# Peptides against a protein of PDB entry 7Q4I: the designs that were tried, part 118

Target 1, 281 residues: chain A of PDB entry 7Q4I
Amino acid sequence: HENSTIAERLYSEVRVLCWIMTNPSNHQKKARHVKRTWGKRCNKLIFMSSAKDDELDAVALPVGEGRNNLWGKTKEAYKYIYEHHINDADWFLKADDDTYTIVENMRYMLYPYSPETPVYFGCKFKPYVKQGYMSGGAGYVLSREAVRRFVVEALPNPKLCKSDNSGAEDVEIGKCLQNVNVLAGDSRDSNGRGRFFPFVPEHHLIPSHTDKKFWYWQYIFYKTDEGLDCCSDNAISFHYVSPNQMYVLDYLIYHLRPYGIINTPDALPNKLAVGELMPEI

## One batch from the design tools (peptide; made by RFdiffusion4, then SolubleMPNN)

Design b2_p19_2_s3 (from b2_p19_2, 8 letters changed)
Fold by OpenDDE base, seed 3:
Structure b2_p19_2_s3 (fold): chain B 281 residues (1-281), chain A 19 residues (1-19)
Amino acid sequence: as target 1 above (281 residues)
Amino acid sequence: SEEEKDEEEVRKQTEELLS
């Protein structure tokens, strides 16, 4: 009924470790539903928490809970990954327990890049960081080399990376990565459409759904439009997805089909050399 | 800080959108 040969190839060639930001109060309420939906399509799935949960496969990081400690949790999560899992994948995705990710589309975007290239991708924002930073909620993916530079070069140096656990998680990692020459990549498709989204599809697809003064339009690094042209046909992530919506999205994307319509995938691009990026649009 | 004020505004506007 379906031909998944290309997807299976990319699953093997573009290995992704997904780590999910969660807490003990959300293990059953949110994180479990990630595991039962899109998380099963990662090569490896780890839940980063403050308490161990063997059913979920959650790790207890040595951090406190609360919004003011998200940066601390991110630092400890990547330390844990580097120590235990750096060779288990080529790319390392951070997502929240209310982020939905189409992992196949992420593999397609990442395919031409070397994991030894110091680069990371996501929904790029322009404030505070010269090259930009990636939205925490939309999720962001680091190459293996980016993880190495972050953990080995940036974190040990308080001049390169904030030592305390306060601050916006996504801004702080963005500052650290810039300081060790990890490049903030362009995740847009060949038509200039975004792939990582900090909100649910509804908030991006409906024209004039938000006021022009809404922070998102001021923060977005690349010019973007509203409506059906807002989003790539190969979109990767959405944020603020409820547990129920995760199952709906899983059904719509992987099960529901319009009869008589067959999608033919585009050819894979050529692979890039180490350190080489795709041209920006 | 200025960043903290911006974060609070972002949070407020996001909550309004999600309500």
Scores: peptide ipSAE 0.537, ipTM 0.925, DockQ to the pose 0.828
Fold by OpenDDE base, seed 1:
Structure b2_p19_2_s3 (fold): chain B 281 residues (1-281), chain A 19 residues (1-19)
Amino acid sequence: as target 1 above (281 residues)
Amino acid sequence: SEEEKDEEEVRKQTEELLS
């Protein structure tokens, strides 16, 4: 039998709204598979699109489609969340329709933090933004206060936040958040291993899979290892996960069990005060 | 911009990785 008591507690205490970046052409191809797999473990799941889809629970944002509109879609998505859903959750995750997320592991990471702390987490990159920014593909999660600051303080001010819809959405939101003193948190586990990943597990787990000239090694904010030590045992996300791989991951993580091996979870850390962060490793 | 050039390079390298 499964004992999910701690997971159920965290589901209640660490409420997560997941919004999925998608488009009408991907509603059936990709987004519905998110809904049928890891997305069902969010407290609230919303698909942000340019067309409404009642079966998917997709919202039609007033934006065009294409890469040049991703920043525009992100801005409108968070505006929509702030207007309609800011009290429905404590934390607000952005993910792509090919991102897979282990929501329980994210709740574990977030547990000590106050949602009133202006902080966000993800796979931190070092270019362009002094404190770093979070990879768009790996997904990133904002506290409720971070969303408030982004929508109310940053977006209305062109000096703080880019008014145009062009640009890399993850870099642009990173700039905006820095300008309103939202902190780029450290998502690594107690062993210094990453939790948010911009690629599939295969690309992180295999040593020397990429050369040192590969952009990821130049962009990553924290030093990371290759191989099995690349990734936390409590990893949160992977990107470029195909629809089929989502079902495989769901089976492997939540159903397949090695008989006779019982995992005992670590004790929950003490909760932090508002504005307090865990020490960086 | 420098960012746009870097983004294109990132995209290219990523596509190569995923191929």
Scores: peptide ipSAE 0.542, ipTM 0.926, DockQ to the pose 0.851
Fold by OpenDDE base, seed 4:
Structure b2_p19_2_s3 (fold): chain B 281 residues (1-281), chain A 19 residues (1-19)
Amino acid sequence: as target 1 above (281 residues)
Amino acid sequence: SEEEKDEEEVRKQTEELLS
């Protein structure tokens, strides 16, 4: 009795390639569970690793493993995407192997935007980058034009993009994207509620769960409240989701229903012209 | 660098939250 007509339309009109940051030690422990849950709702799903895995559809990038190589892996991942897959999608999502994503909600957010607009979305942080940068753990999504600018214009120029593989992955890509005029979009809904989250729902929904000195409150670009008003009804992502929690979330979001309650989707917004953004809230 | 120090502090506080 489920009507998915609008979701099916958006699946066709807002094509998303999801690439998952992983490593060989996590192929079976984490990445496999992404493939079995939310990753199946991407138009294309690729796992970026240092070793090939045909069962997982993992790509072996020419990078080392460890936290100090995440920026190197991100650069090589987008090079690979640009070379092999730039026309396979309109939008390109980076997520970790412990990130959970509601892809339908992301398509809804992206629907009005042209993939030829140089823009990217995620959980926006304010330090280090003037326009802000997107949290690596919450996942971030680039338009096709943003990927082109990153790979063709930014990466080859050491003045625009860090040549070394060290540094915070999300900060470094944020610097590079700013330097080629890729805009850091506002992913909040019409009520000003966030859609991309660097933690599990529990850490955002419960008031006073963290101290006011907690880094997140200093890093968040847009002011946000705790509690139910923290999160959009159309939230897109959560981070630090265990493999078991991925299956729980899949059940809760796509199967469990309160009897007698039917959600009617909001009307789709008007499409924007190339280069246009929605007004910030 | 200041950025590296901030990253370490972010990591530490996150680990404390997740523990």
Scores: peptide ipSAE 0.539, ipTM 0.925, DockQ to the pose 0.830
Fold by OpenDDE base, seed 2:
Structure b2_p19_2_s3 (fold): chain B 281 residues (1-281), chain A 19 residues (1-19)
Amino acid sequence: as target 1 above (281 residues)
Amino acid sequence: SEEEKDEEEVRKQTEELLS
């Protein structure tokens, strides 16, 4: 008894390829639960690993395993996407195997933007990169043009993009993207509330859950509040979501309904021209 | 990185809270 007409329209008009950062040890423990929950709502879902898994649809990238290889895996993942899947979607989301994503909310955010605009979105952090970079754990989404620039212009040039596989993957891709004039977009809603979150909902929703000295408050690019005003009603992602919590979130978001409350979606904004961004708030 | 340690610590704390 749901009217999904707008969501179906956006599914068609705002095509999202989701690639999941995983490893062979997490295929069964974590990645399969992404596939069984929010990953189903991507137009295309690919698991990027070091080993092939036909049940998962995992790709074996030519990279080693371990935290020190995450940047290498990200580079190879986007190379693979560019070579095989660049026309399969308009937007390309990186997420971890413990990231939960509300893909419909991401499509809503992305709707006004041209996929030919060199832009990417996520939870923007301010250190290390002048325009900011997107938190790896919260997930980040590149336009088709951003992927093209990353793979074709940045990766082949060691001056623009780190050639070795070491370093924080989110910082390194942020540097590369900046160097090819891919814009770090503002993912906040019209009320200035964030949409991509590097922690579970509880850590953002509960006031004073973290010490004010917690690194996150120094890293966030935009001022954010704690409590109920922390997060957009159209929030897109959360990180450190356990496999069990993914099913809980799926139930709460897509199944549990308060009887008699009908949510009327806001009107879609006007589409932007190529290269145009939404006005800053 | 200190960031990775903090994230891992937050993850562990979260896992403990959610367990």
Scores: peptide ipSAE 0.021, ipTM 0.631, DockQ to the pose 0.200

Design b2_p19_2_s4 (from b2_p19_2, 9 letters changed)
Fold by OpenDDE base, seed 5:
Structure b2_p19_2_s4 (fold): chain B 281 residues (1-281), chain A 19 residues (1-19)
Amino acid sequence: as target 1 above (281 residues)
Amino acid sequence: SEEEEDFKKIEEETKELLS
């Protein structure tokens, strides 16, 4: 039998609303599999689309489809969240319909932080934004205060936030958030290992013969190694996860156990004051 | 924009890596 007492506590104390970026063509192909796997572990799960789907619980945002509208969809998604759901959670995760998330590990990372601290977390990239920005595919999580600042302070001001719907959505939100003093947090664990990943586990765990000139190595904000030391034991997300792989990951993470090995969780850290961050490693 | 072009390039390179 499994003891989930600590996970249940964090479920209550670190409430997460997950919104999934999707489109009508992916409702059945991808999004429903998120709902059937890791999405069940969010406190609230919403699919942001251009068409309503009652079976999926998808919201029709007033945006067009296509890559050039992703930024527009992100803006409308957070406007929708602020209007309807800002008090339903403490933290607000954006993920794609091919992102897999271990929500318990995210709650563990977020536990010491106040939701009133203007901060957000993800896989930090260094270009375009001075403090960095979070990779869209790996998923990124905003505090309640970060959402408030984004929607109320940044979005209405074209000098702070791009009014057009074009552009890389993760870069654009990163610019907007920086302009309203939302901090790009460090999501690495105490060993300096990453938690949010823009690729599947296989591509991070196996040393690739990829050229060192591969864009990823130029974009990562923090130095990372390949192999088993690439990733935290408390990793949070992976991207480009197929629907079938989501079920495999669910089985491997939550069901498959090596008999006779008991994992004891680390003690929870002390809570931080509003505006306080964990020291960077 | 240059950023949009870079993003598209990133997506294409990522797809190639995952293929």
Scores: peptide ipSAE 0.028, ipTM 0.673, DockQ to the pose 0.745
Fold by OpenDDE base, seed 1:
Structure b2_p19_2_s4 (fold): chain B 281 residues (1-281), chain A 19 residues (1-19)
Amino acid sequence: as target 1 above (281 residues)
Amino acid sequence: SEEEEDFKKIEEETKELLS
């Protein structure tokens, strides 16, 4: 007797294409578990690899494997999306094959924004890029216009976007997007709590779990705390989620219910004009 | 690049956190 009316509406109005960064060695180990869990809630799900896999729906991009090729794979992935799928969705999520995403919460965050607004969201980091960049592991989502600008305006220009395939993937795309005036949005909820997380829930939820010297505290763009106030009730993503943990999270989020507790969703915000952003908190 | 080296450090520190 679940009521999914609002979620169904958002599924139709906020169309999300999810592309998963993977490799042939992870098709069976990791990627298939994304497909069997949260990936099924995307409007379209594509696995970007170096080898084709029809069972997984993996695309063979013309790139090598290894950490030094992640930036190259990201460029080719978005080129592929622009060529084949730019009209299949309004928003385009990059995630790793060990990222877990609550797609409904992402649709809720994205609802007020126009896909024609040049914007992208994720866990914003402050180093290297003036406006910040989004953590690769937490996943990041581009508007359709952001994808267009990235592929058509940034990628062809070596002055705007690194032509080499080396470098930190998330930093490099962040630089490219900034150079074509794609805005690094604020993904925090109305209480200032984060929605995209570069680690597992455990590392964010437990106070004093990390040393104050841990790099994350220096990298995070917006001040955040540990504990229950770390994370939005409408959190979107977590990283370093094992295949087994994906099934656990799916059960906990979508099946397990405390009897007698009914959540009433907040009203949807007003839609923004093209180019308009929600006020930062 | 310096950025690539920093990224490697981040990855190593992240692995340490997850260990």
Scores: peptide ipSAE 0.036, ipTM 0.703, DockQ to the pose 0.767
Fold by OpenDDE base, seed 3:
Structure b2_p19_2_s4 (fold): chain B 281 residues (1-281), chain A 19 residues (1-19)
Amino acid sequence: as target 1 above (281 residues)
Amino acid sequence: SEEEEDFKKIEEETKELLS
C-alpha cells in the first residue's frame, strides 16, 4: 500500500556502503540485530571485527580488540574498503553496532552532493579540530573522494595522520581528514535541525533531560535546542540503541502508520557541482 | 593524552545519562 518510487530511485542514485564497528563478543548480541533491521537498507553492509563470521558477513581486520584500539580498527576498515569496495558505493558510512540509521534520510541529505567532493557528514563537534569533527557514536559518512584522500594521502603520512592506534577514534579521523582538505559538512536540515545524534531519541526529545553543564552542549558545533525542535523530521541516526530498541524503531518508522495521514515528500534539491557545498544556515 | 582522558570522561558521563 506504500509508494516507494522515490526511495527506490535514491537507493540506486545514492549508493551507501555501511560498515559496522563490532567485535567477536558482539556478533550475536548486537551486530546480528543491525543486519536484521536498518542494515538491510544499505546497498552494502559489512561488519568490521577481529574475527571472521560468514553468517554475519564480518571481516577479520588485523587489529586487537578493546576501546584503545578503535582508531586502529577504523584505519584498517577504510583500508579494506578502499582495496575491495571503493567502487561498490558512492558514500561510506561508519556506524557502531548500537547505532540506528534511517538510510533513506541519509540518501536524501546526500543527494545534492557529488561523491567526488571531498566531504563527510555526521554530528559535528567543535573541540580539538579546527573545522570540527564528527561524533563516532552518531555515525559519520564519507564521500568516495574523502575515503580516497584518507587512505591514499593521509594514512601513509605520519605528519598528516596518527600512526599509533591509540586516541579517540572520531577525533583522530577528523584530524586526518582536515589535513587532506576533506571538508566537515553541515548535516542540518533547511530549518537548522540536526540529523545525526549521539544518543537515543529519548535523550534528545525530552526537554531538560540533561543538565546545562552536560559536556554535549559544550561539544556540539552548531547551536541546538531540546524537545521536538531538536531533531529534523528527516533525522538520520541515533546512538546507544539496544538490540530490542532497533526492532521497536524499525516498527515505528517503517510499519506503524496513523490512519488517514499520507506523507508527501518534498522535492529533491538541485545537484551541486563537484566541490560545491550547500550554504550554511 | 588529554584527548583520551576527555573522551573517557565523555563516555562515563554518557553512561550516567543512560543509566
Scores: peptide ipSAE 0.044, ipTM 0.722, DockQ to the pose 0.753
Fold by OpenDDE base, seed 4:
Formats: sequence, structure tokens, C-alpha cells
Structure b2_p19_2_s4 (fold): chain B 281 residues (1-281), chain A 19 residues (1-19)
Amino acid sequence: as target 1 above (281 residues)
Amino acid sequence: SEEEEDFKKIEEETKELLS
């Protein structure tokens, strides 16, 4: 038996549109596996591509393919969302076609926040942007107001947002959002543990798995430890998840249970007013 | 640019991690 009452409540109260960054060559290889696993738990799921695919629900954006066009694709994706879907959700998640997301945990994190608060969440990095920016691969989620500000205020102004399609998409959107006073939120749990991860669990959970000189330790905005204390019990995302691992994670998280152990959810926090953030931990 | 060099380093080190 499973009691999903609170998850169902959050599904209705914290509506999430997930858009997946993909390309035509990955529609069958990667994107369809997102649709068959964690993507089905989004309120709305859209695949942003350069070619239409009715089976996948992929949108053909007017952009070229390749890593040098990811920023262009991100801009067009949010323009498309704003034009067609801004009222279909309260929060708007960007993820890659090899990102795995526990959407229920994201709804839990987002619950106290107003979607009219100009804020976005993810794995925060410290370089290039004063307030930080969110890792592209770990996925990042914008409030409805953040999307509005990005599309209406930032994108049309070359002084606020880069008009060229070159550059790292996560850094560039971070710059644009900062320039329109969208706040880079703290996604850590009450124990200071991260929720969005730019790698698979294995790379975060195993102590000394990476050298101390590894770029991640220099880029992470908040200090974090390795091992089990690295990750929240309510972790939201992992990156570089293979199609096969998508199904494994779905089984482990939603089906496999240790007999005799019942997890009771924490009480929901109080809702914040528009413009209010939770204190940083 | 310095930013471009940093991202090349990120890509290389990430590739090594994933290998």
C-alpha cells in the first residue's frame, strides 16, 4: 500500500512545466526515456528540439544544433513557453535529456515560494555571476515571474542579455536573470545538503572520488562534503544519467522498499509572501 | 577568452570523470 495524498496535493498546488533540452538525434536514444520515466510526473512535459516529433511532443525551435547553439535554444525555448504555456504552470524546469529529476522533491522545495516571486533554483555555481548561476546539466527551475522577466525585460535588451547565441547557456541565462533582479535561490535542505547535482549519485556519494583540484569544488557556490552527507534525502536531480539508469532510478525510488521501514514526510513549511525567500542555510 | 579556457577545462575534466 502507498499513501500519495500529500504528493497529489503538491501536484495540484505546485504545478511544474518541464522542458527538456534535446536534438533530433537524441529523440529516440535519450528523450523518449525521459518521457517514459520521470518526465511523466511533470504537470506539462515539452521537448525542445530543432525538429518536430509528434510522438515525443517535441517542438521545433528556430535554432541550429550543437553545443554552440545551446544558449540560442534556451532563449527560444523560454520565448515559446512564455507565448504558449506561461499559465499552464507555476514553475518552469529546464533539464537535459540525460538529467533525472524527482519532481515530488522539487515541489516540496518550491511549496513555500510564490510563483510571482522573481526567483530560480538549481545547483548554484559562483564564477562569472555575482549572485551565482545554476548548473545547466543539473537542471534549473524558474518561477513564472522569473520567466516573464527573462522573456519580456531581459531578452529584448542587448545590454541586459546577450543577443548572440554563443556562450555557456547556464552562465548566460544567469547573467540575464541577475540583470532583471531575478534572485538565485538556495536549493539546499534544512541540513545544508544539496538537492540539484551536476553528476550521477555515484560521483557525489563516494568520498575522494574526485581530486580536490577538480573544477566542481572550485565552482560550487556553497561548500559541500562528499559521502552520504553530500546529498539531501529529498534530492531533486542528477546529471549524466544514461537511458538504462533512468529506469533503474525509477525502480529504486518509486518501487523498491525496505520491508518494515515507513517514511513519514516532514510537515510543510509556511508559505512565504511574494518576494520573500527562505533564509540561506 | 578566459571563460572559454575555463569551459574547455571543465569539459576535459568532466570527460575524464565520466570515463
Scores: peptide ipSAE 0.493, ipTM 0.920, DockQ to the pose 0.858

Design b2_p19_3_s1 (from b2_p19_3, 9 letters changed)
Fold by OpenDDE base, seed 1:
Structure b2_p19_3_s1 (fold): chain B 281 residues (1-281), chain A 19 residues (1-19)
Amino acid sequence: as target 1 above (281 residues)
Amino acid sequence: SKEEEDFEKILKETKELLE
């Protein structure tokens, strides 16, 4: 009884490759649950690890494990994507193995943009990088051109991109992308509500849940509120989602329906020219 | 990432919120 015509159209026109940051110890514990839930809605799903897993479709990148190697893994992941998969999608999402993503909402956000525009989206933070950088945990999505610039122009130049594998991966990629003029886009909806979230829904939905001294309020690039107005109706991602919660979210979002309520989607916006961005709110 | 550094705090807060 479901009409998914628009979603099917966007699935074809806004192709998304999702790569999941994981490790061998989390293949069964976390990654497989991504594959069984939201990951199946990506046009292509790849798990980036240090060990191959044919059942999961995990790639063994030439990196070590541990927090100190996340930047190295990110660099190798995008190198791998550029070499093998750059034409398999228009947009390339990085997510953690505990990130939940509503891919249809991401396609909706991305629809007006050209994949040849050097841009990337996510939860924008303001420190360390002038234009901002995208939270690693919330996940971030690069255009095809952004991936090209990152791999071909930034990575080979130590003046543009950190050569060692240490550092916060989200900050480091943010620096690299800025240095090759990849724009940090605004992922907020038309009401100014965020779409990418670095925490679980509960942390954003409950008013005054966190102390005002919490670092998040100093890091967020755009002013945001807690409570019912915290999040877009077309929110894209949440972080620190347990495997069990992924199945719950899948059920709530895609299966559970309030009888008698019909949601009519907004019309798609006009497509933008190459290099053009939506106006910031 | 910054949020990873506070992972344990976030988990604790989440548990408290869900209780």
Scores: peptide ipSAE 0.059, ipTM 0.726, DockQ to the pose 0.164
Fold by OpenDDE base, seed 3:
Structure b2_p19_3_s1 (fold): chain B 281 residues (1-281), chain A 19 residues (1-19)
Amino acid sequence: as target 1 above (281 residues)
Amino acid sequence: SKEEEDFEKILKETKELLE
């Protein structure tokens, strides 16, 4: 039997709008699988694209496609959210169409915070931005107040926020948010373990004797370990998750009891006598 | 993002670790 009382409570009290960064070529290949897996656990799910797709619930933003336009798409996405959905949620998650998110664990992390606090969370990197910025691939979540400050105060001012669409998306939003005093929060759990991850679970969980000069170790804001101690018991996100892996993770994680969902096993059956078989149903 | 620049390398390394 399953007890989801706590998860249901958090679903109502910690409302999350998830917007997914995608493009028309990935609507069927990637985005649809987000919708069929972890995306269904968001209070609101929107796919931000350059073309409309009614089946997917994709929005056509006035931006071009390509990696060089990701910053432009992020700006337009949050403008769209502010205009149409700012009161539909308390927290606003950006994720890629190959990011997997355990939304219940995110609600657990966010529960103590007010959505009126100017704060955002994710996998914090240290370069370029003094307070740090959140990895784009791992996904990052803004409070309602953070979205307001970003759209109303930062975007209209070229001195506070880059007006052109070039640059690294996650760095640029990090700069903008810092300039309007949105705090880069600490998403680590009480044991100091990370919750947002810019790579697949396997890469984080398996101790790699790989090059210690790997850029990730220079970028990560907080000291982190490899192996089983790398990740919180309440991890929130992983990146570079294939469509097939999304279904695998969706199955495995929810059988492994995400926060707020308690699964009590059935009682053991009675022992059978020697030679006795279970009755056919 | 910075992750995209090293994605292919990361995938290769991950596969090697899982073998």
Scores: peptide ipSAE 0.102, ipTM 0.747, DockQ to the pose 0.140
Fold by OpenDDE base, seed 5:
Structure b2_p19_3_s1 (fold): chain B 281 residues (1-281), chain A 19 residues (1-19)
Amino acid sequence: as target 1 above (281 residues)
Amino acid sequence: SKEEEDFEKILKETKELLE
């Protein structure tokens, strides 16, 4: 019924390890639904928790639970990845247990980049960090070199990376990465449309009657629009996706087809040299 | 994250958009 040759090629050439931020109370409620939907399309899928779960394949990190420990969990998660899995993938995605990700679209975005380039991608926010930082909820992906620099160069140095486990995890990792010259990449497509989203599709696609003073408009690094032009046709992630919505999205994206409409994928771009980024849009 | 801090507000706004 379908031709997945290019997707299969990218699966092999752009290997992605996905680690999911979760906790024991959400193993059954949320995390297992990630495993049963989009998580299956990662080359490696690991759930980072405070308790082991063999059914889920969850790792018990030496951290406490709660929002004030998310930064600590992120640090321990990447330490764990570096120690056990740094060669199992080229790119390393952090996502929440209510984030939905179209992994094929992420591979497409990442294809031209070298995993030895110190870069990471996501929904870029402008406050607190000079080059910007990536939204935690939308998910963010680090190159192998970025992980190495984070774990080996940044984490051991309190001047480069916060040793305390408090603070917003996405801001703190953003600070650490900037301090070791990991670049905050531009994840927008060739039309300037975003790919990583901190909200559900409906929130982005429907023109809002909400106040333009909403924090999101002040935080977003790149100018964005609402409506159909809000999002890339090759969007990568959405946040606050319920377990039921994950199955709906899986059906809509991978199964439901309008009869008689055939999409031909664009040609892959040329690969970049180590350290080279795509031109800014 | 900022999203987590404003989670309840985001949910409310999302519902309003869909109504």
Scores: peptide ipSAE 0.101, ipTM 0.748, DockQ to the pose 0.176
Fold by OpenDDE base, seed 4:
Structure b2_p19_3_s1 (fold): chain B 281 residues (1-281), chain A 19 residues (1-19)
Amino acid sequence: as target 1 above (281 residues)
Amino acid sequence: SKEEEDFEKILKETKELLE
C-alpha cells in the first residue's frame, strides 16, 4: 500500500528534464541502466552523447569524446535543450551516467522556487567562483530562466563564457552562470544537511578517519558533518554509483519497507516570488 | 572536475574506510 498523491502532484507541478552525460562506449554499460532505474522518474530523459542511439534516446552532439571535451558537450547539450525542449520542463538536471538521483526529493527542494528565477542547485564548491559552483558529478539543476541566460546571454559572449572546450565543465559553467547573474542556490535541508553528493553513500555515511587534508573538505562550500548526520533524509543524488548499485538503490528506496513504520511527508513550504530565494541556514 | 581527477584516490580511500 502506497499513497503517492503528493508525489504525483509534484510530478506535474515541478517538471524536470534530465539530461545524462554519456558517450557511445557507455550506452550499454552505464546509460541503459540509468534509463531502467531513476531516469524513468524524470518528466523527460535525454542522453547526450557523440553518437545517436534510438534505443537509448541518445542525441549525437557535435563534440569529441574524452574528459577534455566535457565542457564542450555541456555547452552543446544546453544549446540543444534550449532549442528543442525549453518548454518541456521547468527545471533541467545534468547528471552523469554513474549518478543516481531521487527525483521526488529534487522536486520537493525545487517546489517553492519559480522556474523564472535565475537559480541553479547542486553540491556547492567554493574555489574558482566567488558565489561557488556546483559539482559536476553530483549533478546540478538549472531553472528554465538559468538555461535561457546561459544559452542566450553567456555562451555567445567570450568575455562571459569560455569559448574553447577545455577546462573543468562544472567550474566553467559556474563561471558563465555567475557572469549572467544566475544565483548558486543552497540545496541543504532545513537542518543544514546536504542533498547532492559527489560520492557514493558509503563514503559520506561512514565516519572517516580519512586524511583531513582530503580536497573535499577544502572544496565544500558549506560545512558538513560526517556520519549519518552528513545527509538529508531527503537526499537527492550520489555519484560513482555502479550499474548494479542503481538497481539495489531502486529496490531499497522504492520497494523495501520496514513493517510498521509509516513515513508522513512534511508540509510543502510556501511558494516564493520570482527572484526570491529561501534563506540560507 | 576535481572528482574525476581524484577518482582513483577517492576509491582507494573509500575502500580503506570500508575495511
Scores: peptide ipSAE 0.066, ipTM 0.736, DockQ to the pose 0.175

